# Peptides against a protein of PDB entry 3VZA: the designs that were tried, part 19

Target 1, 98 residues: chain A of PDB entry 3VZA
Amino acid sequence: RVERLCKSKELFEERLGLEIRRIHNEQLQFIFRHIDHKDPDKPYMFTLSINEQGDYEVTSCTPPLDCISEFQLKVRETNNFSAFIANIRKAFTALSFK
Target 2, 62 residues: chain B of PDB entry 3VZA
Amino acid sequence: AAYVTQLYYKISRIDWDYEVEPARIKGIHYGPDIAQPINMDSSHHSRCFISDYLWSLVPTAW

## One batch from the design tools (peptide; made by RFdiffusion4, then SolubleMPNN)

Design b1_p10_4_s2 (from b1_p10_4, 7 letters changed)
Fold by OpenDDE base, seed 1:
Structure b1_p10_4_s2 (fold): chain B 98 residues (1-98), chain C 62 residues (1-62), chain A 10 residues (1-10)
Amino acid sequence: as target 1 above (98 residues)
Amino acid sequence: as target 2 above (62 residues)
Amino acid sequence: VSLLEKLLNM
C-alpha cells in the first residue's frame, strides 16, 4: 500500500503539474507547474492556512493574484475546494500570458 | 502519504488506473453528473497540454 | 481545528 501511495502522489504531481507540501505553522503550500508552455517548470504557488476563526486563509501568493481575495471569500461561502484550486490555476494561466 | 492522495482526489476527482504502462495516462474523472474515462498516450503530448487537459475536466463553478 | 482536518473531514 505504501508503494501505491507513493506512485499515486508521483502521478498526480506530474500529470496535474501540482505539488502539495506541508510547511511550518500548519500550512499547505500548493505549487503549480506546467502553466507556461514555454517554461513548463516555472512555479506558480500559494500557501493556505486556517485562521483563528477556522476559515481558509491564503497567507502568500507568488506571483500575486488580484482575484485571490475574492476566491478566498468564495471558498469560505461554498466550501467548494475543488473549484477554489481550479480557479486559482486558471488565474495563474491568464497571468502567464502577461 | 495517504492524506496527499486524498487531497488530490478532493481537488481533481480523478482516480488513476495503476496497472497500465507508465506512458499511458488512464483513469476516470468523476464529475457531479457523469463519470468520464481518461485515456491518453503521454508520448503524443507535452506536459503542459496534458495538465491543461486534465484541469479542463475540473469544474470552476462555485 | 487543523487545516487538514477541515479539508479532509468535510
Scores: peptide ipSAE 0.591, ipTM 0.956, DockQ to the pose 0.463
Fold by OpenDDE base, seed 2:
Structure b1_p10_4_s2 (fold): chain B 98 residues (1-98), chain C 62 residues (1-62), chain A 10 residues (1-10)
Amino acid sequence: as target 1 above (98 residues)
Amino acid sequence: as target 2 above (62 residues)
Amino acid sequence: VSLLEKLLNM
């Protein structure tokens, strides 16, 4: 049911503080909120695509993460996309304390 | 869209209970070992705490 | 292969 799908999306967005958008050139934008407890609406985001070799590629990251290249490598090696997203959020969280 | 909810499940491994009142955050997290219930009163927590808690359920091991 | 196809078919 369409209504269930809409509700599901809304629940995930609010509860996980993660919005997922399709953007140009077959990319996905992942927008994290609820990272900074002092500013819960502050977005932390990255964009993802598939490069010419067919590998996951982070095309942007705001704010930038030093570890993003390593995570990109790890997800290519393991195909553990869940861990990929979770680690990025963890990194953004750590960054918010600095 | 359906693909978005599928992606959320792929990421979080959470299945929500859609029949409860909005203030109740109820669902199941499916980890590599056993399924764990989620059951929180959202009125008792900040949005950030709720998100942090739910993400803490998601393994970060590669 | 599209990004979504790769993500959802893995």
Scores: peptide ipSAE 0.574, ipTM 0.956, DockQ to the pose 0.530
Fold by OpenDDE base, seed 3:
Structure b1_p10_4_s2 (fold): chain B 98 residues (1-98), chain C 62 residues (1-62), chain A 10 residues (1-10)
Amino acid sequence: as target 1 above (98 residues)
Amino acid sequence: as target 2 above (62 residues)
Amino acid sequence: VSLLEKLLNM
């Protein structure tokens, strides 16, 4: 079981170009790579927490995204976490062309 | 570790086939209606293309 | 309850 879990994580990290880390103060860090085709290893990342009200809160975003506050509102309204992550990646991709 | 793997599935809705050779990207994407197979030869594509393709399977509608 | 647990249980 442990071996399968390790392999699964490695496959997701490489194929999706997404690393997920648990960091201090009960936060998650999401690190996207494979965004810029000219620089595949360049990281695009954000951190997520739960605030005192129990709502999702983006605590950092590098590089910054103008749309991140709107996405935070949308995920709170819909609870569609999959769309939340996918839209952030889409926004990072658009940013990489500038 | 188990939580992170579960989170990857929650995000992508992809289940990998772990029994194929490493160069073969094989699995199933579970969309809202119909499950779609994934079957790629990684040697034919860049890392960025593979990631872009897989993410294109994930709906962005809220 | 950790953030991960909250995420997966919601």
Scores: peptide ipSAE 0.579, ipTM 0.956, DockQ to the pose 0.680
Fold by OpenDDE base, seed 5:
Structure b1_p10_4_s2 (fold): chain B 98 residues (1-98), chain C 62 residues (1-62), chain A 10 residues (1-10)
Amino acid sequence: as target 1 above (98 residues)
Amino acid sequence: as target 2 above (62 residues)
Amino acid sequence: VSLLEKLLNM
């Protein structure tokens, strides 16, 4: 089971170009790669926490996204975390074209 | 960490086939309609293309 | 409720 879990993580990281890390103060860092076809290893990142009200809160976004606050509102309303992550990747992709 | 694989599934709705050769990207995407197979030869595509394709399977509708 | 609990217990 442990070996399968490790393999699964590696496959997701490589194939989706998404790394997920636990960081200080009970936050998750999401690191997208494979966004810029000219620089596949260039990271696009955001961090996520739960605020005192129990709501999702984006605590950082690099590079900045104008739409991130709207997405934070949408995921709070819908709890559609999949769409939340997918839309962020879509926005980072659009940003990579300048 | 066991939690991360669950999180990846929550995000992507993809279940990989772990018994195939490393160059084969094989799995199932469980979308809102019909489950669709994934079966790619990774040697025929760039890393960016593969990621873009897989993410294209994930609905962006809220 | 922790972040992971919220994400994974839905």
Scores: peptide ipSAE 0.583, ipTM 0.956, DockQ to the pose 0.484

Design b1_p10_4_s3 (from b1_p10_4, 7 letters changed)
Fold by OpenDDE base, seed 1:
Structure b1_p10_4_s3 (fold): chain B 98 residues (1-98), chain C 62 residues (1-62), chain A 10 residues (1-10)
Amino acid sequence: as target 1 above (98 residues)
Amino acid sequence: as target 2 above (62 residues)
Amino acid sequence: VSLLQKLLDM
């Protein structure tokens, strides 16, 4: 089972171009690659935590996204985490076109 | 780790077929209404195309 | 409440 879990993680990372890492202070870092077709390894990333009220909070975003605050509100309202991540990737993709 | 795989499924709703050759990207995407098969030859596509295609399966409606 | 608990408890 451990071998299967390791393989699963590797497949998701490569195929989705998304790495998920635990970082300090009980946060998760989401690192998107495969965004820029001319520079596939260029990372686009954000960090996520839970604030004192128990709500999702984006603690950093690199490069910055103007829409990230709105997405934070939407995920708090809907609890649609899948749409949250997908919309962030779409925004990073749009940003990569300058 | 188990939690990582769980997160990936929560995000993508994709379940991979682990019994195929490495170059074959095979699985199922579970949408809200219907399930769609995934079956690609990775040697025929760029990494960016593959990722873009898979993410296109994930609804962005809130 | 931990972040992972919130994410995986849904």
Scores: peptide ipSAE 0.573, ipTM 0.956, DockQ to the pose 0.488
Fold by OpenDDE base, seed 3:
Structure b1_p10_4_s3 (fold): chain B 98 residues (1-98), chain C 62 residues (1-62), chain A 10 residues (1-10)
Amino acid sequence: as target 1 above (98 residues)
Amino acid sequence: as target 2 above (62 residues)
Amino acid sequence: VSLLQKLLDM
């Protein structure tokens, strides 16, 4: 079981180009790679926490995204976490062309 | 950890086939209506293309 | 409520 879980994580990290880390103060860091085809290893990342009201809160975003506050509102309204992550990746992709 | 794998599935809705050779990217994407097979030869594509393709399977509608 | 609980217990 442990071996399968380790393999699964490695496959997701490589194939999706997404690394997920637990960091201090009960936060998660999401690190996207494979965004810029000219620089596949360049990281695009954000951190996520739960605020005192129990709502999702983006605590950092590098590079910054103008749309991140709107996405935070949308995920609070819809609770669609999959769309939240996918839209952030799409926004990072668009940013990489500039 | 188990929670990380669960989170990847929650995000992507992909389940991998763990019994194939390493160069074969095989699995199933579970969409809202119909499950779609994934079957790629990684040697034929760049890492960025593979990631872009897999993410294209994930709906962005809220 | 922890972040992981919110994400995975839905």
Scores: peptide ipSAE 0.551, ipTM 0.955, DockQ to the pose 0.488
Fold by OpenDDE base, seed 4:
Structure b1_p10_4_s3 (fold): chain B 98 residues (1-98), chain C 62 residues (1-62), chain A 10 residues (1-10)
Amino acid sequence: as target 1 above (98 residues)
Amino acid sequence: as target 2 above (62 residues)
Amino acid sequence: VSLLQKLLDM
C-alpha cells in the first residue's frame, strides 16, 4: 500500500534521524540528524556511488571523517552495509563532541 | 518508494508496528541473535536519545 | 550494475 510506504519512510527518517535521497549521477545521499544533542537538526552527510569496477565509493563526506576510507574498504570486503552505515554514524557522533 | 523502506530495513533490521498511536515507538529489531521488541513512549525522550538508542541496536562489527 | 540493484541484492 502506497500510504504505508509513505508512513514507513517518515517513521524511519524521524526515529533513526536518517534521510536517504537519490541525487545526480546515480548516487545516494545519506543525511544524519539527531547527532549533536545541542543541535539536533545539524546534518551530517555522505554520498555513495558504484564505481567502474562495481565497488562502493564514497564520493563526499561532510563533515569529513578520517575513517571513511577505511570504512569504504571494509564494506567492499565484507559487504556488510548495515555495519557500514552504523559505523559512519558512530564516527559522526564522536566528531560532534569536538 | 518501496526501495527506500527496503534500504532502511537492510540498514537497521527494524520492522515498525504501524497500528499504534503516533507517540508510541513500537517494533521489532531482528539482530543476528534473538529478535528484540522495541516499545518506547516518545514523549518521555528527546529525539537524539531515541535515535541513539535505536542505532545502539545495530551491530558495528564487520 | 546500478547502486540500488547492488544494495537490494545484499
Scores: peptide ipSAE 0.570, ipTM 0.956, DockQ to the pose 0.572
Fold by OpenDDE base, seed 2:
Structure b1_p10_4_s3 (fold): chain B 98 residues (1-98), chain C 62 residues (1-62), chain A 10 residues (1-10)
Amino acid sequence: as target 1 above (98 residues)
Amino acid sequence: as target 2 above (62 residues)
Amino acid sequence: VSLLQKLLDM
């Protein structure tokens, strides 16, 4: 049901503080909120694509993360997309305290 | 779209209970070991705490 | 291969 899908999306967005958007050139934008407890609406985001080799590629990251290249490598090696996203959020969280 | 909810499940491994009142955050997290219930009263927590808690359920091991 | 297809096929 369409209504269930809409509700599901809304629940995930609010509860996880994660919005997923399709953007140009077959990319996905992942927008994290609820990272900074002092500013819960502040977005932390990255964009993801598939490069010419068919590998996951982070095309942007705001704010930048030093570890993003390593995570990109790890997800290519393991295909553990869940851990990929979770680690990025963890990194953004750590960054918010600095 | 359906693909979005599929992505959320792929990422979080959470299945929500859609029949409860909005203030109740109820669902199941499916980890590598056993399924764990989620059951929180959202009125007792900040949005950030709720998100942090739910993400804490998601393994970060590669 | 589209990004979505790669993600959902995994």
Scores: peptide ipSAE 0.556, ipTM 0.956, DockQ to the pose 0.500

Design b1_p10_4_s4 (from b1_p10_4, 7 letters changed)
Fold by OpenDDE base, seed 5:
Structure b1_p10_4_s4 (fold): chain B 98 residues (1-98), chain C 62 residues (1-62), chain A 10 residues (1-10)
Amino acid sequence: as target 1 above (98 residues)
Amino acid sequence: as target 2 above (62 residues)
Amino acid sequence: VDLLEKLLSM
């Protein structure tokens, strides 16, 4: 089971170009790669936490996204975390074209 | 790692086939309508294309 | 609140 879990994580990281890390102060860091076809290893990142009210809160976004606050509102309203992550990737992709 | 893999499934709704050769990207995407198979030869595509394709399977509707 | 627990409790 442990070997399968490790393999699963590696497959998701490589195939989705998404790394997920647990970082200090009970946060998750999401690191997208494979966004810029000219520089596949260039990272696009955001960090997520739960605020005192229990709501999802984006604590950082690099590079900045104008739409990130709206997405934070949408995920709080819908609880659709899949769409939240997918829309962020879509926004990073659009940003990579300048 | 268990929690992270569960989170990947929550995000992507993809279940990989772990018994195939490394160059084969095989799995199932469980969308809201019909489950669709994934079956790609990774040697025929760039890493960026593969990621873009897989993410295209994930709905962006809220 | 544990963020991962919240995410995976659904």
Scores: peptide ipSAE 0.528, ipTM 0.955, DockQ to the pose 0.564
Fold by OpenDDE base, seed 2:
Structure b1_p10_4_s4 (fold): chain B 98 residues (1-98), chain C 62 residues (1-62), chain A 10 residues (1-10)
Amino acid sequence: as target 1 above (98 residues)
Amino acid sequence: as target 2 above (62 residues)
Amino acid sequence: VDLLEKLLSM
């Protein structure tokens, strides 16, 4: 049901504070909110694509994360996409305290 | 929309209970070992706390 | 390659 899908998306967006958008050039944009408790609407985001070699590639990250390249490597090695996203959020959270 | 919701499940492994009132955050997190229930009153917590809690359920081990 | 489809096919 379309209504259920819409509700599901809204629940995930609000509860996880994660918005996922399909953007140009076959990319996905991941927008985290609820990271900074003092500014819960402040976005922390990255974009993801598949490169010419068929590997996951982070094409942008705002704010920048020093660990993003390592995470990109890890997800390529493990294909653990859940851990990939969770670790990015963890990194953004840590960054918000600095 | 279907693909995106599927991706949310792939990421979080959470299945929501869609029949409860909006103030109730109820669902199941499916971890590698056993399923864990989620059951919170959203009115008792900030949005950030709720998100932090839910993400804490998601393993970060590669 | 559709990234979303690739992700969900795994």
Scores: peptide ipSAE 0.526, ipTM 0.955, DockQ to the pose 0.621
Fold by OpenDDE base, seed 4:
Structure b1_p10_4_s4 (fold): chain B 98 residues (1-98), chain C 62 residues (1-62), chain A 10 residues (1-10)
Amino acid sequence: as target 1 above (98 residues)
Amino acid sequence: as target 2 above (62 residues)
Amino acid sequence: VDLLEKLLSM
């Protein structure tokens, strides 16, 4: 049901504070909010693509994360996409404490 | 979009209960061990607390 | 290669 799908997306976006968007050049943009408790609407985001070798590639990360290259390697090795996203959110959370 | 909702499940392993009132955050998290219920009153928590709590259910081990 | 297809192939 189309109505259910729309509601599901909205619930995930609000409750997880994660928006997922298709953007140009066959990329996905992941936008985290609800990271900074003092500024819940502040976005933390990264973009993802598949490179010529068929591997996951982070094409941008704002704000930048020192650990993002390591996470990219880990997700290629383990194919654990859930842990990949969760670890990125954890890293953004740590960054928000300054 | 069906693809996006499927991706949310792949990431979070959460299945929502869509038949409850809007203020009730109810669902099931399907972790690597036993499935755990989610049942929160959103009016009692901040948006950040709710998100942090839900993400705490998602394991970070590779 | 379709990114969504790769992500949802599992």
Scores: peptide ipSAE 0.524, ipTM 0.955, DockQ to the pose 0.531
Fold by OpenDDE base, seed 1:
Structure b1_p10_4_s4 (fold): chain B 98 residues (1-98), chain C 62 residues (1-62), chain A 10 residues (1-10)
Amino acid sequence: as target 1 above (98 residues)
Amino acid sequence: as target 2 above (62 residues)
Amino acid sequence: VDLLEKLLSM
């Protein structure tokens, strides 16, 4: 089972171009690649935590996204985490076109 | 790895077929109303195209 | 609070 889990993680990372890492202070880092077709390994990333109120909070975003605060509100309202991540990727994609 | 794999499913709603050759991207996307098969030859596409296609399966409606 | 636990508790 451990071997299957490792393979599953690798498949998701490569096929979705999304790496998920545990980092300090009980946060998750989401790293998108495969955004820029001319530079597939260029990372687009954000970090996520739970604030004192128990709400999702984006603690960093590189490069910055003007829409990230709105998305943070939407995910708190809907709990639709899938849409949250997908919309962030869409925003990074739009940003890559300058 | 278990929690991370579970999170990937929560995000993408994709379940991979692990019994095919590495170059074959095969699985099922479970949408809210229907399930759609995934079956691609990775050697025919760029990494960016593959990722864009798979993400296109994920609804962005809140 | 475990963030992963919160995400996967729904």
Scores: peptide ipSAE 0.527, ipTM 0.954, DockQ to the pose 0.588

Design b1_p10_5_s1 (from b1_p10_5, 6 letters changed)
Fold by OpenDDE base, seed 3:
Structure b1_p10_5_s1 (fold): chain B 98 residues (1-98), chain C 62 residues (1-62), chain A 10 residues (1-10)
Amino acid sequence: as target 1 above (98 residues)
Amino acid sequence: as target 2 above (62 residues)
Amino acid sequence: SLLEKLLNIK
């Protein structure tokens, strides 16, 4: 089972181009790669936490996204975390076209 | 590690086939209405194309 | 925790 879990993580990281890291203060860092076809290893990332009210909060976003605040509001409203992540990737992709 | 893999599934709704050869990207995407098979030869595509394709399976509607 | 909340999403 442990070996399977390790393999699963590796497959998701490579195939989705998404790395998920647990960082200090109960935060998660989401690192997207494979966004820019001209620079596949260039990272696009954001960090996520839970605020004092128990709501999702984006604590950083690099590069910055104008739409990130709206997405934060939407995920709080809908609790659709899948759409939240997918929309962020879509926005990063749009940025990569300059 | 188990928690992170579970999170990947909650995000992507993809379940991989772990018994195929490494070059074969095989799995199932579980959409809201129907499950769709994934079956690709990774040697025929760029890493970016593969990622873009897989993410295209994930609905963006809130 | 954050992970706990995420793992409880539908």
Scores: peptide ipSAE 0.653, ipTM 0.959, DockQ to the pose 0.641
Fold by OpenDDE base, seed 4:
Structure b1_p10_5_s1 (fold): chain B 98 residues (1-98), chain C 62 residues (1-62), chain A 10 residues (1-10)
Amino acid sequence: as target 1 above (98 residues)
Amino acid sequence: as target 2 above (62 residues)
Amino acid sequence: SLLEKLLNIK
């Protein structure tokens, strides 16, 4: 049911503080909120594509993360996309403490 | 769209209970070994606490 | 495609 799907998306967005958008050139944008407890609406974002070899490629990361290239390598090796996203959120959280 | 909810499930492994009142955050997290129930009163917690808690359920081991 | 790859993850 379309209504159920819409509700599901809204629940995930609010509860996980994660928005997922399809953007130009067949990319996905992942927007994290609820990272900074003092500024819950502050976005932390990265974009993802698939390269010509069929591998995941992070095309942008705002704010930048020193570990993002390593995570890209790890997700290519393990195909554990859940851990990939969770580790990125963990890194953004650590960054929010300055 | 259906693909969005599928993607959220693949990321979080959470399945929500859609029949409860809006203030109740109820569902099931399907971990690698044991399924764990989620049952929170959202009025008792900040948005950031709720998100942090739910993400704490998601393994970070590669 | 990217979505196809993601949606085929086990």
Scores: peptide ipSAE 0.661, ipTM 0.959, DockQ to the pose 0.595
Fold by OpenDDE base, seed 2:
Structure b1_p10_5_s1 (fold): chain B 98 residues (1-98), chain C 62 residues (1-62), chain A 10 residues (1-10)
Amino acid sequence: as target 1 above (98 residues)
Amino acid sequence: as target 2 above (62 residues)
Amino acid sequence: SLLEKLLNIK
């Protein structure tokens, strides 16, 4: 099972171009790659935490996204975390075209 | 860790077929209505195309 | 925790 879990993680990381890291203060860092076709390894990332009210809070976003605050509001309202992540990736993709 | 793979599933709703050859990207995407198969030869596509395609399966409607 | 919240997403 451990071997399967490792394989699963590797497959998701490579195929989705998404790495998820647990970092200090109970935060998660989401690192997108494969965004810029001319620079596939260029990272686009954000960090997520739970604030004092228990709500999702984006604590950093690199590069910054104008829409991130709206997405944060939407995920709080809908609890649709899948759409949250997918929309962020979509926004990063749009940003990569400059 | 198990929680990481669980999180990937909750995000993507993709379940991989782990028994196929490494070059084959095979799995199932579970949408809100119906499940759709994933089956592609990775050697025929760039990493970016593959990722873009897979993410296109994930609904962005809130 | 954050993970607990995420792992309980339906």
Scores: peptide ipSAE 0.657, ipTM 0.959, DockQ to the pose 0.595
Fold by OpenDDE base, seed 1:
Structure b1_p10_5_s1 (fold): chain B 98 residues (1-98), chain C 62 residues (1-62), chain A 10 residues (1-10)
Amino acid sequence: as target 1 above (98 residues)
Amino acid sequence: as target 2 above (62 residues)
Amino acid sequence: SLLEKLLNIK
């Protein structure tokens, strides 16, 4: 089972171009790659935590996204984390064309 | 780690087929209404195309 | 925790 879990993680990382890391202070770092077709390894990332009120909070975003605060509000309202991540990737994709 | 694979599933709603050759990307995407099969040869596509395609399966409606 | 919240999403 451990071997299967490791393989699963590797498949998701490569196929989705998304790495997820646990970092200090009870945070998760989400690292997108495969965004820029001319530079597939260029990372686009953000970090996520839970604030004292128990709400999702984006603690960093590199490169910065103007829409990230609105997405943070939306995920708090809907609890649709899948849409949250997908919309962030879409925003990073749009940014890569600028 | 178990939590990571669970998180990937909650994000993508994809379940991989682990019994195929490495170059074959096979799985199932579980949408809210219908499940769709995934079956592609990675050697025929760029890494970016593959990722873009898979993410296109994930709804962005809140 | 953050992980607990995420893992309990429907």
Scores: peptide ipSAE 0.655, ipTM 0.959, DockQ to the pose 0.599

